# Peptides against a protein of PDB entry 5YCA, part 111

Target 1, 132 residues: chain A of PDB entry 5YCA
Amino acid sequence: RSLPAERNPLYKDDTLDHTPLIPKCRAQVIEFPDGPATFVRLKCTNPESKVPHFLMRMAKDSSISATSMFRSAFPKATQEEEDLEMRWIRDNLNPIEDKRVAGLWVPPADALALAKDYSMTPFINALLEASS

## One batch from the design tools (peptide; made by RFdiffusion4, then SolubleMPNN)

Design b2_p23_8_s3 (from b2_p23_8, 15 letters changed)
Fold by OpenDDE base, seed 1:
Structure b2_p23_8_s3 (fold): chain B 132 residues (1-132), chain A 23 residues (1-23)
Amino acid sequence: as target 1 above (132 residues)
Amino acid sequence: SREEEERRREEAIREAQARLLSD
């Protein structure tokens, strides 16, 4: 598959220690029609543009928003590029269906696979290890 | 409908994000 050419410079080094990022994560209970759900988020700011994106995890089953990862990693991606990647994820990984939320959500193992592709491994590790 | 379902999902995420940005 093809990924967008320009990647967020925040993710230039995939080998960094993730532990300093863990305390930067935040958990929050959000009310939905079918009951409350806890989300964990990690704020990721592009060091050049200063535009922030939040990586998102469902606390209960540790599902992670692939959409949030993609949008953070590729700030100048077109909608067509995003659609192409999301289709690839549907066809090659194991996304979870959740009618409460938008975007494509994947289990931890798939999230880490995507993290490797997007050079976001430290950030996804931190997000997964953060308490909720 | 599928479109209506997607709209509701988007609204839920937007609401969640708004709450997440409030702290």
Scores: peptide ipSAE 0.126, ipTM 0.686, DockQ to the pose 0.301; fails the geometry check
Fold by OpenDDE base, seed 2:
Structure b2_p23_8_s3 (fold): chain B 132 residues (1-132), chain A 23 residues (1-23)
Amino acid sequence: as target 1 above (132 residues)
Amino acid sequence: SREEEERRREEAIREAQARLLSD
């Protein structure tokens, strides 16, 4: 697959210590037709553009939004590039199906694999370790 | 379209989160 050429400068170093990011995560209870569900989110602001994106984790099973990861990592990506990556994820990883949420969500192991590809490992580690 | 619906739903979630995490 081919990832977008330009990446969010926030993710310039995939080897940074993730622990300072843990307290930046926030839990959020969202109401759905079948009841409430808790999510953990991490605000990630592009230091150049100052545009924020929120990485999201389902608290219960730790599924993470791959769509949000992609959009945060690649701020100048085209819709075609996003569609291509989401299709790759569907074909090569193990996305979960949840009618309640939008986007493509993946298990923790897949999220970490994507994080390596997107240079987001510290942020995904923090998101996974944060309490809910 | 389904794509538009999904994008709108994600946008709504993002906006809600932004309100909670606003500076």
Scores: peptide ipSAE 0.127, ipTM 0.690, DockQ to the pose 0.146
Fold by OpenDDE base, seed 3:
Structure b2_p23_8_s3 (fold): chain B 132 residues (1-132), chain A 23 residues (1-23)
Amino acid sequence: as target 1 above (132 residues)
Amino acid sequence: SREEEERRREEAIREAQARLLSD
């Protein structure tokens, strides 16, 4: 696979302590046709563009939106680059199927593998450890 | 202002939800 060349400067250091990010996470209840579901979100602001992206976790099974991770990590990525990465995830990781949500969602272990590739491990660890 | 910041935050959340969550 070929990841985009430019990465969000927010993720320049993958070795930072994640614990200060935990209290920044927020739980959100979203109504769906089959009932409410709780998500945990973490606001990630690009320090250059000041554009925020929200990393998303399903509270119940801790599935993480790989799509949110990719779009946050690579703000200048093309649709073709995103499609290529999502295909790679489908072929090499273990994405879940949930008709209620868009994008590609993966279990915690896979999310951490992606986080390593995208240099955003502290943010994913915080998102996973936050209460819901 | 704080109101403007909150408005922008809410807009960003809505946009993210539109992209990542079905309605």
Scores: peptide ipSAE 0.180, ipTM 0.743, DockQ to the pose 0.041
Fold by OpenDDE base, seed 5:
Structure b2_p23_8_s3 (fold): chain B 132 residues (1-132), chain A 23 residues (1-23)
Amino acid sequence: as target 1 above (132 residues)
Amino acid sequence: SREEEERRREEAIREAQARLLSD
Protein backbone atom coordinates (compact mmCIF):
# COMPACT_ATOMS: atom_id res chain seq x y z
CA ARG B 1 0.00 0.00 0.00
CA SER B 2 0.96 3.63 -0.43
CA LEU B 3 0.38 6.02 2.44
CA PRO B 4 0.16 9.76 1.74
CA ALA B 5 3.49 11.53 1.50
CA GLU B 6 2.85 14.28 4.04
CA ARG B 7 2.06 13.40 7.65
CA ASN B 8 0.73 15.64 10.40
CA PRO B 9 3.79 17.09 12.20
CA LEU B 10 2.01 16.40 15.49
CA TYR B 11 3.13 12.79 15.02
CA LYS B 12 6.81 13.40 14.35
CA ASP B 13 7.90 11.30 17.36
CA ASP B 14 6.21 7.95 17.97
CA THR B 15 8.19 7.28 21.16
CA LEU B 16 6.87 10.06 23.39
CA ASP B 17 5.23 9.34 26.74
CA HIS B 18 1.48 8.95 26.28
CA THR B 19 0.44 9.62 29.88
CA PRO B 20 0.13 13.42 29.54
CA LEU B 21 -2.47 12.85 26.82
CA ILE B 22 -4.80 10.73 28.97
CA PRO B 23 -6.46 13.64 30.82
CA LYS B 24 -7.01 15.38 27.50
CA CYS B 25 -9.46 12.70 26.39
CA ARG B 26 -13.19 13.35 26.76
CA ALA B 27 -16.22 11.10 26.86
CA GLN B 28 -19.20 11.73 24.61
CA VAL B 29 -22.58 10.03 24.71
CA ILE B 30 -24.24 9.64 21.33
CA GLU B 31 -27.85 8.61 20.89
CA PHE B 32 -28.66 5.86 18.42
CA PRO B 33 -31.97 4.23 17.50
CA ASP B 34 -31.12 1.26 19.72
CA GLY B 35 -29.96 3.44 22.63
CA PRO B 36 -27.07 5.59 23.78
CA ALA B 37 -23.42 4.68 23.34
CA THR B 38 -20.38 6.32 24.89
CA PHE B 39 -17.32 7.29 22.90
CA VAL B 40 -13.97 8.62 24.01
CA ARG B 41 -12.40 11.34 21.90
CA LEU B 42 -8.98 12.97 21.79
CA LYS B 43 -8.47 16.34 20.16
CA CYS B 44 -5.39 16.36 17.95
CA THR B 45 -4.43 19.73 16.54
CA ASN B 46 -1.98 20.07 13.68
CA PRO B 47 0.63 22.51 15.03
CA GLU B 48 1.14 24.08 11.61
CA SER B 49 -2.37 24.35 10.18
CA LYS B 50 -4.08 24.67 13.59
CA VAL B 51 -6.83 22.37 12.30
CA PRO B 52 -8.09 19.87 14.86
CA HIS B 53 -9.13 16.29 14.26
CA PHE B 54 -10.65 13.99 16.85
CA LEU B 55 -9.53 10.43 17.41
CA MET B 56 -12.44 8.24 18.46
CA ARG B 57 -12.86 5.11 20.59
CA MET B 58 -15.99 3.17 21.44
CA ALA B 59 -15.99 3.02 25.22
CA LYS B 60 -17.58 -0.41 25.49
CA ASP B 61 -15.34 -2.56 23.30
CA SER B 62 -12.44 -0.12 22.79
CA SER B 63 -12.80 -0.18 19.00
CA ILE B 64 -10.95 2.69 17.37
CA SER B 65 -11.98 4.64 14.28
CA ALA B 66 -9.31 3.94 11.69
CA THR B 67 -10.89 6.65 9.59
CA SER B 68 -10.29 9.23 12.31
CA MET B 69 -6.69 8.08 12.64
CA PHE B 70 -6.04 8.35 8.92
CA ARG B 71 -7.62 11.77 8.58
CA SER B 72 -5.64 13.10 11.53
CA ALA B 73 -2.36 11.60 10.36
CA PHE B 74 -2.73 12.62 6.73
CA PRO B 75 -4.61 15.93 6.55
CA LYS B 76 -3.78 16.47 2.88
CA ALA B 77 -4.73 12.99 1.71
CA THR B 78 -7.06 12.60 -1.24
CA GLN B 79 -10.28 10.64 -1.09
CA GLU B 80 -8.66 8.03 -3.31
CA GLU B 81 -5.77 7.63 -0.88
CA GLU B 82 -8.20 7.22 2.00
CA ASP B 83 -10.28 4.68 0.11
CA LEU B 84 -7.15 2.73 -0.76
CA GLU B 85 -6.03 2.61 2.87
CA MET B 86 -9.48 1.64 4.13
CA ARG B 87 -9.56 -1.20 1.62
CA TRP B 88 -6.13 -2.33 2.80
CA ILE B 89 -7.37 -2.32 6.39
CA ARG B 90 -10.44 -4.32 5.41
CA ASP B 91 -8.29 -6.88 3.61
CA ASN B 92 -5.44 -7.16 6.13
CA LEU B 93 -6.83 -6.33 9.59
CA ASN B 94 -10.00 -7.16 11.50
CA PRO B 95 -12.47 -4.29 11.17
CA ILE B 96 -15.78 -4.59 12.98
CA GLU B 97 -19.23 -4.38 11.46
CA ASP B 98 -21.39 -1.75 13.14
CA LYS B 99 -24.07 -0.03 11.09
CA ARG B 100 -24.56 2.63 13.75
CA VAL B 101 -21.18 4.26 13.22
CA ALA B 102 -19.47 5.85 10.25
CA GLY B 103 -16.06 4.98 8.90
CA LEU B 104 -13.96 1.90 9.49
CA TRP B 105 -13.44 0.75 13.08
CA VAL B 106 -10.85 -1.73 14.31
CA PRO B 107 -10.08 -3.52 17.59
CA PRO B 108 -7.34 -2.21 19.91
CA ALA B 109 -4.59 -4.49 18.60
CA ASP B 110 -5.24 -3.42 15.03
CA ALA B 111 -5.44 0.22 16.10
CA LEU B 112 -1.99 -0.06 17.63
CA ALA B 113 -0.68 -1.65 14.46
CA LEU B 114 -2.04 1.27 12.47
CA ALA B 115 -0.66 3.67 15.06
CA LYS B 116 2.79 2.32 14.40
CA ASP B 117 2.31 2.81 10.67
CA TYR B 118 1.01 6.36 11.19
CA SER B 119 3.45 7.25 14.01
CA MET B 120 0.53 7.80 16.43
CA THR B 121 1.35 5.26 19.17
CA PRO B 122 1.28 7.69 22.15
CA PHE B 123 -2.09 9.07 21.09
CA ILE B 124 -3.72 5.69 20.60
CA ASN B 125 -2.32 4.42 23.90
CA ALA B 126 -3.77 7.45 25.67
CA LEU B 127 -7.12 7.02 23.93
CA LEU B 128 -7.26 3.36 24.97
CA GLU B 129 -6.33 4.07 28.61
CA ALA B 130 -8.69 7.01 29.14
CA SER B 131 -11.75 6.52 31.32
CA SER B 132 -15.26 6.82 29.95
CA SER A 1 -23.57 5.71 -2.14
CA ARG A 2 -23.00 3.77 1.05
CA GLU A 3 -19.40 4.97 1.28
CA GLU A 4 -20.45 8.58 0.87
CA GLU A 5 -23.02 8.19 3.60
CA GLU A 6 -20.41 6.76 5.95
CA ARG A 7 -18.03 9.63 5.28
CA ARG A 8 -20.75 12.21 5.84
CA ARG A 9 -21.71 10.63 9.14
CA GLU A 10 -18.09 10.55 10.26
CA GLU A 11 -17.83 14.24 9.45
CA ALA A 12 -20.98 15.00 11.42
CA ILE A 13 -19.50 13.33 14.49
CA ARG A 14 -16.28 15.27 14.05
CA GLU A 15 -18.17 18.53 13.80
CA ALA A 16 -20.12 17.78 16.95
CA GLN A 17 -16.92 16.95 18.79
CA ALA A 18 -15.25 20.09 17.51
CA ARG A 19 -18.05 22.22 18.92
CA LEU A 20 -17.66 20.61 22.34
CA LEU A 21 -13.87 20.91 22.48
CA SER A 22 -13.33 24.09 20.51
CA ASP A 23 -10.67 26.58 21.60
Scores: peptide ipSAE 0.139, ipTM 0.691, DockQ to the pose 0.145

Design b2_p23_8_s4 (from b2_p23_8, 17 letters changed)
Fold by OpenDDE base, seed 1:
Structure b2_p23_8_s4 (fold): chain B 132 residues (1-132), chain A 23 residues (1-23)
Amino acid sequence: as target 1 above (132 residues)
Amino acid sequence: SAKEEEEKRKKEIEEAQKKLLSD
């Protein structure tokens, strides 16, 4: 597959220690038709543009929003590029089926695989280790 | 209708997520 050419400079070093990012995560309860659910989010700010994006994890099963990862990693990507990547994820990984949430969500192992592709490993590790 | 209410709820959830991702 082909990923967008320009990546968020926040993710220039995939080898950084993730532990300082853990306390930056925040848990939030969101109301759904079938009841409340807890999410964990991590604010990721592009150091050049100063535009923030939030990475998101479902507390219950640790599913992570692949859509949020992609949008944070590739802030200048077109909708077509996003659609192509989401299709690739559906065809090659194991996204979950949850009609309550928007975007494409994947289990922890798949999230880490995507993190490697997007150079976001420290951030996804922190998101997965954060308390809820 | 039930379908319309489902679509409305989905839209509300999407908007909530957008707010969560943007603040």
Scores: peptide ipSAE 0.035, ipTM 0.612, DockQ to the pose 0.487
Fold by OpenDDE base, seed 2:
Structure b2_p23_8_s4 (fold): chain B 132 residues (1-132), chain A 23 residues (1-23)
Amino acid sequence: as target 1 above (132 residues)
Amino acid sequence: SAKEEEEKRKKEIEEAQKKLLSD
């Protein structure tokens, strides 16, 4: 598949130690019609543009928003490019079905596969290991 | 100030949530 050409410079090194990022994650309880759910978030700021994005994990089953990953990794991507990648994820990975949340969410193993493709491995590992 | 920074952070979180959550 084809990914956008320009990537967030925050993710220039996929081999960094993730452990220092773990305490930077934050948990938040969100109310839904069927009850509360806890999410874990990690703030990721583009060091050049200073635009922040939040990577998000559902605490209970550790599902991670692939949409948030893509938007953080590729800040100049078009909607068409995002749509193409989300279709690829649907066709090749195992996204979950949760009507409470927007975007496309994937299980931990798939998130790590995407992280490798997007050069985000330290950030996704930290997000997965953080407490809720 | 620290208080202003915290308020900014809260707004950023809210904006992120709007994009990723149905409710």
Scores: peptide ipSAE 0.040, ipTM 0.558, DockQ to the pose 0.041
Fold by OpenDDE base, seed 4:
Structure b2_p23_8_s4 (fold): chain B 132 residues (1-132), chain A 23 residues (1-23)
Amino acid sequence: as target 1 above (132 residues)
Amino acid sequence: SAKEEEEKRKKEIEEAQKKLLSD
């Protein structure tokens, strides 16, 4: 597969300690027709453009939005590039199906695999370890 | 005020999440 050429400079070092990011995560309860669900979010700001993106995790099963990861990692990606990557995820990983949420969501192991590809492992580890 | 700015921030975060979580 082909990933976008330019990556968010926030993710220049995939080897950083994730623990300082854990307290920066926040939980939020969202109401759905079938009841409330808790999500955990981590604000990730591009240090050059100053544009923030939120990484998202479902608290209950720790599913993570691959869409949020991609958009944060590749701020200049085209819609075609995103579609290509999401198709790759569907074909090669184990995305979950949840009609309540938009985007493509994956289990923790898959999220960490993507994190390695996107050079954002510390951020995903923090998101997964944060309390809800 | 600081309170108003915080409320605005929370609302913006909520809207961003809704955009991602809702079609």
Scores: peptide ipSAE 0.038, ipTM 0.552, DockQ to the pose 0.043; fails the geometry check
Fold by OpenDDE base, seed 5:
Structure b2_p23_8_s4 (fold): chain B 132 residues (1-132), chain A 23 residues (1-23)
Amino acid sequence: as target 1 above (132 residues)
Amino acid sequence: SAKEEEEKRKKEIEEAQKKLLSD
């Protein structure tokens, strides 16, 4: 597969210590038709464009939104590029089936694999380690 | 006030989450 050429400069260094990001995460309860669910989020702002994105984790099973990761990592990606990547994830990783949520969600191990590809490892590690 | 700013922040986060988590 091919990823978009331009990446969010926030993710220029994949080797940074993730621990300072942990306390920046926040939990929020969201009501769904079948009951409440807690999510953990991390606000990530592109230092150049100043556009924020929220990386999101389901607190209970630690599923991560791959869609949020992609959109944060590749701010100039086309819809076609996103569709291609989401298809790749469906074909090569283990996305969950949850009709309550939009986007494509993956388990922690897959999220970390994507994080490596997108240069987002510190941010995903922090999101996974944060308390709910 | 600080309380109002916090409420604004929470609202912003909620809207962002709804955009991603809801159809």
Scores: peptide ipSAE 0.041, ipTM 0.568, DockQ to the pose 0.043

## One batch from the design tools (peptide; made by RFdiffusion4, then SolubleMPNN)

Design b2_p24_3_s1 (from b2_p24_3, 14 letters changed)
Fold by OpenDDE base, seed 5:
Structure b2_p24_3_s1 (fold): chain B 132 residues (1-132), chain A 24 residues (1-24)
Amino acid sequence: as target 1 above (132 residues)
Amino acid sequence: DEEERRKELEERGRLIGRGEYDEE
């Protein structure tokens, strides 16, 4: 597959210690028609554009939004590039689609595989280890 | 009304999945 050429400079070093990021994560309870659901999120700000974006985890099953990861990692990606990556995820990983929220959500192991591809390993490790 | 509330919740779901939801 072909990933977008330009990556968020926040993710320039995939070898950083993730532990300082853990306390930066936040749990949030969101009300939906069928009841409340808790999400854990990590605010990630592009150091060049200063635009914030959130990495998202479902607290219950630790699923991570692959869509949020892709959009954070590749802020200048086209819709076509995103569509191609999401198709690759469907064909090669184990994503779920939840009717309450948009995007493809992947289990922790798949999230870490994507994190390696996107150079986001410290951030995804922190998101997975944060309390809900 | 009820339909408007449903539309608001659907939009929130879109924002959450994209990583763009901040405050209610």
Scores: peptide ipSAE 0.683, ipTM 0.916, DockQ to the pose 0.850
Fold by OpenDDE base, seed 2:
Structure b2_p24_3_s1 (fold): chain B 132 residues (1-132), chain A 24 residues (1-24)
Amino acid sequence: as target 1 above (132 residues)
Amino acid sequence: DEEERRKELEERGRLIGRGEYDEE
């Protein structure tokens, strides 16, 4: 598959130690029609544009939003490029679609596979290890 | 308003999944 050409400079080095990022993660309880759910989020700011995005994990089952990962990694991606990647994820990984939240949410192993492709490994490792 | 509340929650869900939800 093909990924967008320009990547967020925040993810220039996939080999960095993830442990300093763990305490930067925050748990947040969100109210939904069927009751509350806890998310763990990591604020990721593009050092060039200064625009922040959040990487999102469901605390209960550790599912991570592949959509949030893609949008953070590829800030100049077109909607068509995102659609193509989401289709690839559906065909090759094990995503879930939760009626409460948008996007494709993938289990930890799949998230780490995507993280390698997007050069986000330290950030996803930190998000997965953070407490809720 | 039930409908308005539903729309607010749906929008929150969209923002969360896209990594754009910033409220505490």
Scores: peptide ipSAE 0.684, ipTM 0.917, DockQ to the pose 0.943
Fold by OpenDDE base, seed 4:
Structure b2_p24_3_s1 (fold): chain B 132 residues (1-132), chain A 24 residues (1-24)
Amino acid sequence: as target 1 above (132 residues)
Amino acid sequence: DEEERRKELEERGRLIGRGEYDEE
């Protein structure tokens, strides 16, 4: 597969220690028609554009939004590039789709595989280790 | 209005999945 050419400079170093990021994660309870659900999120700001994005985890099953990861990693990606990557995820990983929220959500192991590809390993490790 | 509420919740769901939801 072909990933977008330009990556968020926030993710230039995939080898950084993730532990300082853990306390930056926040849990929030969100009400849906069928009841509340808890999400853990990590605010990630592009140091050049100053535009923030949130990496998202479902607290209950630790599923991570691959869509949020992709959009954070590749801020200038086209919709076609995103669609191509999401199709690859469907074909090669184990995503779920939840009727309450958009995007493809992947289990922790798959999230870490994507994190390696997107150079986001410290951020996904922190998101997974944060308390809900 | 039920229709308005439905659309609001759907939009929130879109924002969450894309990593663009901040707070209610």
Scores: peptide ipSAE 0.683, ipTM 0.916, DockQ to the pose 0.879
Fold by OpenDDE base, seed 3:
Structure b2_p24_3_s1 (fold): chain B 132 residues (1-132), chain A 24 residues (1-24)
Amino acid sequence: as target 1 above (132 residues)
Amino acid sequence: DEEERRKELEERGRLIGRGEYDEE
């Protein structure tokens, strides 16, 4: 696969301690047609553009939106590049497609694998450890 | 109203998955 060339400078160092990010996460209950569901989110602001983006976790099964990860990591990616990566995820990981929300949602182990590829390990660790 | 409500919920789902849903 071919990942986009430009990465969010927020993720320049994959070795940072994740613990300071844990209290930055927020849980929220969102109403859907089938009932409420709790999500945990982490606001990630691109230090150059100053544009915030959220990493998203389902509280119930700890699935994390690979789509949110990709879009945060690669803010200048084309739709074609995203589609290519999502196809790779389908073929190589264990994503789910939830009827309520868009994108591919991957279990914690897969999320951490993607985090390594995207240089987002501290942020995904924090998101996984945050309370719901 | 029902159709509009459905569209709003679907859009929220799209925003959540993309990491663009900012409401709390």
Scores: peptide ipSAE 0.685, ipTM 0.917, DockQ to the pose 0.960

Design b2_p24_3_s2 (from b2_p24_3, 16 letters changed)
Fold by OpenDDE base, seed 4:
Structure b2_p24_3_s2 (fold): chain B 132 residues (1-132), chain A 24 residues (1-24)
Amino acid sequence: as target 1 above (132 residues)
Amino acid sequence: DEEKEREELKKKGELIGRGLYDEE
């Protein structure tokens, strides 16, 4: 696969300590027709463009939105590049599709694998360790 | 209107999955 050339400068250093990011995460209850669901989210602001984006986790099973990760990491990616990556995820990882929310959601181990590829390890570790 | 509600919930789910959802 070929990842987009330009990456969010927020993720320039994949080796940073993730613990300071944990308290920045927020739990949020969303009402759906079949009942409430809790999500944990982490606001990630591109330091250059100042555009915010959220990384998303389902609290119940700790699934992480691969779509949110990709869009945060590669803000200038084309739809074709996203589609190609999502197909790769579907073929190589264990994503799930939830009827209530968009995108591909991956288990923690898969999320960390993607985080390594996208240079987002501290942020995904924080998101996974945050309380719900 | 059920159609309107369904559309709004779908939109909300799209925003959540794409990391664009924020509280109003």
Scores: peptide ipSAE 0.620, ipTM 0.889, DockQ to the pose 0.866
Fold by OpenDDE base, seed 2:
Structure b2_p24_3_s2 (fold): chain B 132 residues (1-132), chain A 24 residues (1-24)
Amino acid sequence: as target 1 above (132 residues)
Amino acid sequence: DEEKEREELKKKGELIGRGLYDEE
């Protein structure tokens, strides 16, 4: 597969200690018709553009939005590039689709695999370790 | 009314999945 050429400079170093990011995560309860669901999110701001995006985790099963990861990592990606990556995820990982929320949500192991590809390992580790 | 609610919830879900949802 071909990932977008330009990556968010926030993710320039995949070897950083994730511990300082854990307290930056926030849990929030979202009300849906079938009941409340808790999400854990981590605000990630592109240091150059100053545009923030949230990395998203479902608290219950620790699924992480691959879509949120991709969009955060590749701010200038085309829709075609995103579609290609999402297709790759469907074919190679174990994503789930939730009727309540958009995107492909992947289990922790898959999220960490993507994180390595996107150079986001510290951020995903923090998101997974944060309390809900 | 129900359709409007469904659409709003759909939009909210879209924002969440894309990492764009923020508190009102």
Scores: peptide ipSAE 0.620, ipTM 0.889, DockQ to the pose 0.864
Fold by OpenDDE base, seed 5:
Structure b2_p24_3_s2 (fold): chain B 132 residues (1-132), chain A 24 residues (1-24)
Amino acid sequence: as target 1 above (132 residues)
Amino acid sequence: DEEKEREELKKKGELIGRGLYDEE
């Protein structure tokens, strides 16, 4: 598959130690009609544009928003490029759609597979290891 | 207004999933 040409320079090195990122994660509780749900998020700031974006994990099952990953990794991607990637994820991975929140959410193993493709491995490892 | 609240929660969920939700 084809990914967008320009990637967030924050993710230039996929081999960095993820440990320093763990304490940067934050848990938040969101109240929905069916009850509260806890999310763990990691703030990722593009060093060039200085625009922040959050990577998102559901605390309960550790699913991670592939949508948030894609949008963070490819800040100049078109909606069409995103749609194509989301279709690929549906066809090749094991995403879920939650009626409470937008996007495709994938289990940890799938998230790490995407992280490799997007050069985000340290950030996803940190997000997965953070407490909720 | 229940409908307004539902729409607000929907928007909140959209922001969460797209990595755009932050504290007000």
Scores: peptide ipSAE 0.618, ipTM 0.888, DockQ to the pose 0.854
Fold by OpenDDE base, seed 1:
Structure b2_p24_3_s2 (fold): chain B 132 residues (1-132), chain A 24 residues (1-24)
Amino acid sequence: as target 1 above (132 residues)
Amino acid sequence: DEEKEREELKKKGELIGRGLYDEE
């Protein structure tokens, strides 16, 4: 597969210590028709454009939105590039589609695999370790 | 309206999954 050419400069260094990012995560409860669901989110601001974007974790099973990861990592990606990556995820990882929320949600191991590809490892580690 | 509420929640879910939802 071919990932988008331009990556968010926030993710220039995949080797950073993730622990300082843990307290930056926030838990929020969203009310859905079938009941409440807690999400943990990490606000990630592109240092160049100053545009914020959230990385999203479902607290209950620690599923991470691969869609949120991709969009944060590749802010100038086309819809076609996103669709291609999401198809790759379906074919190579273990995503789930939750009827309540959009995107492909992947288990922690898959999220970390994607994080390596997107150079987001510290951020995903922090998101996974944050309390809900 | 139940249909309207369902559509609003759908929109919220879309924003959440895409990392765009912000209550602030």
Scores: peptide ipSAE 0.621, ipTM 0.889, DockQ to the pose 0.852

Design b2_p24_3_s3 (from b2_p24_3, 14 letters changed)
Fold by OpenDDE base, seed 3:
Structure b2_p24_3_s3 (fold): chain B 132 residues (1-132), chain A 24 residues (1-24)
Amino acid sequence: as target 1 above (132 residues)
Amino acid sequence: DAAARAAALAEKGRLIGRGEYDEE
């Protein structure tokens, strides 16, 4: 597969300690027709553009939005590039689709595999360890 | 009203999954 050429400079170093990021995560409850669902989110701000973006986790099963990861990592990606990556995820990982929320949501192990590819490992580790 | 609520939740779901939802 071919990932976008330009990556968010926030993720220049994949080896950083993730623990300082844990307390920056926040839980939120969304009321859906079939009941409430809790999400854990981590605000990630591009240091050059100053544009914030959120990495998203479902609290219940720890699924991570691969879509949120991709969009955070590659802020200048085209829709075609995103579609290509999402197809790759469907073919190679174990994503789920939830009718309540958009995107492909992957289990923790798959999220960490993507994090390595996107150079986001500290951020995904923090998101997974945060309380809900 | 019910339709409007459903539409609002659908939009919220789209924003959440994309990582673009911020609390109002």
Scores: peptide ipSAE 0.675, ipTM 0.914, DockQ to the pose 0.857
Fold by OpenDDE base, seed 4:
Structure b2_p24_3_s3 (fold): chain B 132 residues (1-132), chain A 24 residues (1-24)
Amino acid sequence: as target 1 above (132 residues)
Amino acid sequence: DAAARAAALAEKGRLIGRGEYDEE
């Protein structure tokens, strides 16, 4: 598959220690009609544009929003490029769709596979290890 | 208004999944 050409410079080094990122994660409870759900989020700021974006995890089953990952990694991606990647994820990984929230949500192992492709491994490790 | 609340929650869900939701 083809990924967008330009990547967020925040993710230039996939080998960095993730532990300093763990305390930067925050848990939040969202009240949905069928009950509350807790999400863990990590604020990721593009060092060039200074625009923040959040990586998102469902606390209960540790599913990670692949959509949030893609949009953070590739800030200049077209909708067509995103659609192509989401289609690839559907065909090759194990995503779920939740009616309460947008995007494709993948289990931890799949999230780490995507993290390798997007050069986001430290950030996804931190997000997965953070308390809820 | 129930419809307004439903729409607001739907939007919140969209923002969460995209990584754009900020409670601030």
Scores: peptide ipSAE 0.676, ipTM 0.914, DockQ to the pose 0.863
Fold by OpenDDE base, seed 5:
Structure b2_p24_3_s3 (fold): chain B 132 residues (1-132), chain A 24 residues (1-24)
Amino acid sequence: as target 1 above (132 residues)
Amino acid sequence: DAAARAAALAEKGRLIGRGEYDEE
């Protein structure tokens, strides 16, 4: 597959210690028709554009939004590039779709695989380890 | 209005999945 050429400079080093990021995660409860759902989110600010984006985890099953990852990692990606990646995820990983929220949500192992590809392993590790 | 509330919640869900939902 072909990932976008330009990556968020926030993710320039995939080898950084993730532990300092853990306390930066925040849990939030969203009320849906079938009841509340808790999400854990990590604010990730592009150091060049200064634009924040959130990495999103469902607290219940630790599914992580691949969409949020992709959009954070590749802020200048085209819709076509995103669609291509989401298709790849569908074909190669184990995403789920939740009627309450958009995007493809992948289990932790898949999220970490994507994180490696997107050079954002510390951030996904932190997101997964954060309390909910 | 129930329809309006449903639409707003749907939009919230879209924003969450994209990583664009910020606290209100």
Scores: peptide ipSAE 0.675, ipTM 0.914, DockQ to the pose 0.872
Fold by OpenDDE base, seed 1:
Structure b2_p24_3_s3 (fold): chain B 132 residues (1-132), chain A 24 residues (1-24)
Amino acid sequence: as target 1 above (132 residues)
Amino acid sequence: DAAARAAALAEKGRLIGRGEYDEE
């Protein structure tokens, strides 16, 4: 598949230690009609544009929003590029779609596979290890 | 009203999944 040409410079080094990022994660409870759901989020700021974006995890099953990952990794991606990648994820990984929240949410192993592709491994490891 | 609340929650869900939800 073809990923967008420009990547968030925050993710220039995929080999960094993830442990310092763990305490930067935050849990939040969202009230939905069918009950509360807890999400863990990690604020990721593009060092050049200074624009923040959040990586998102469902606390209960540790599903990670692939959409949040893609949008963080590729801030200049077109909607067509995102759609293409989401179709690839649907065809090659094990995403779930939740009626309460947007995007494709993938289990931890799939999230780490995407993280490798997007050069986000430390950030996804931290997000997965954070408490909720 | 109920419709407005539903729309607001739907928007929150969209923002969460995209990684754009900060706080109310």
Scores: peptide ipSAE 0.675, ipTM 0.915, DockQ to the pose 0.863

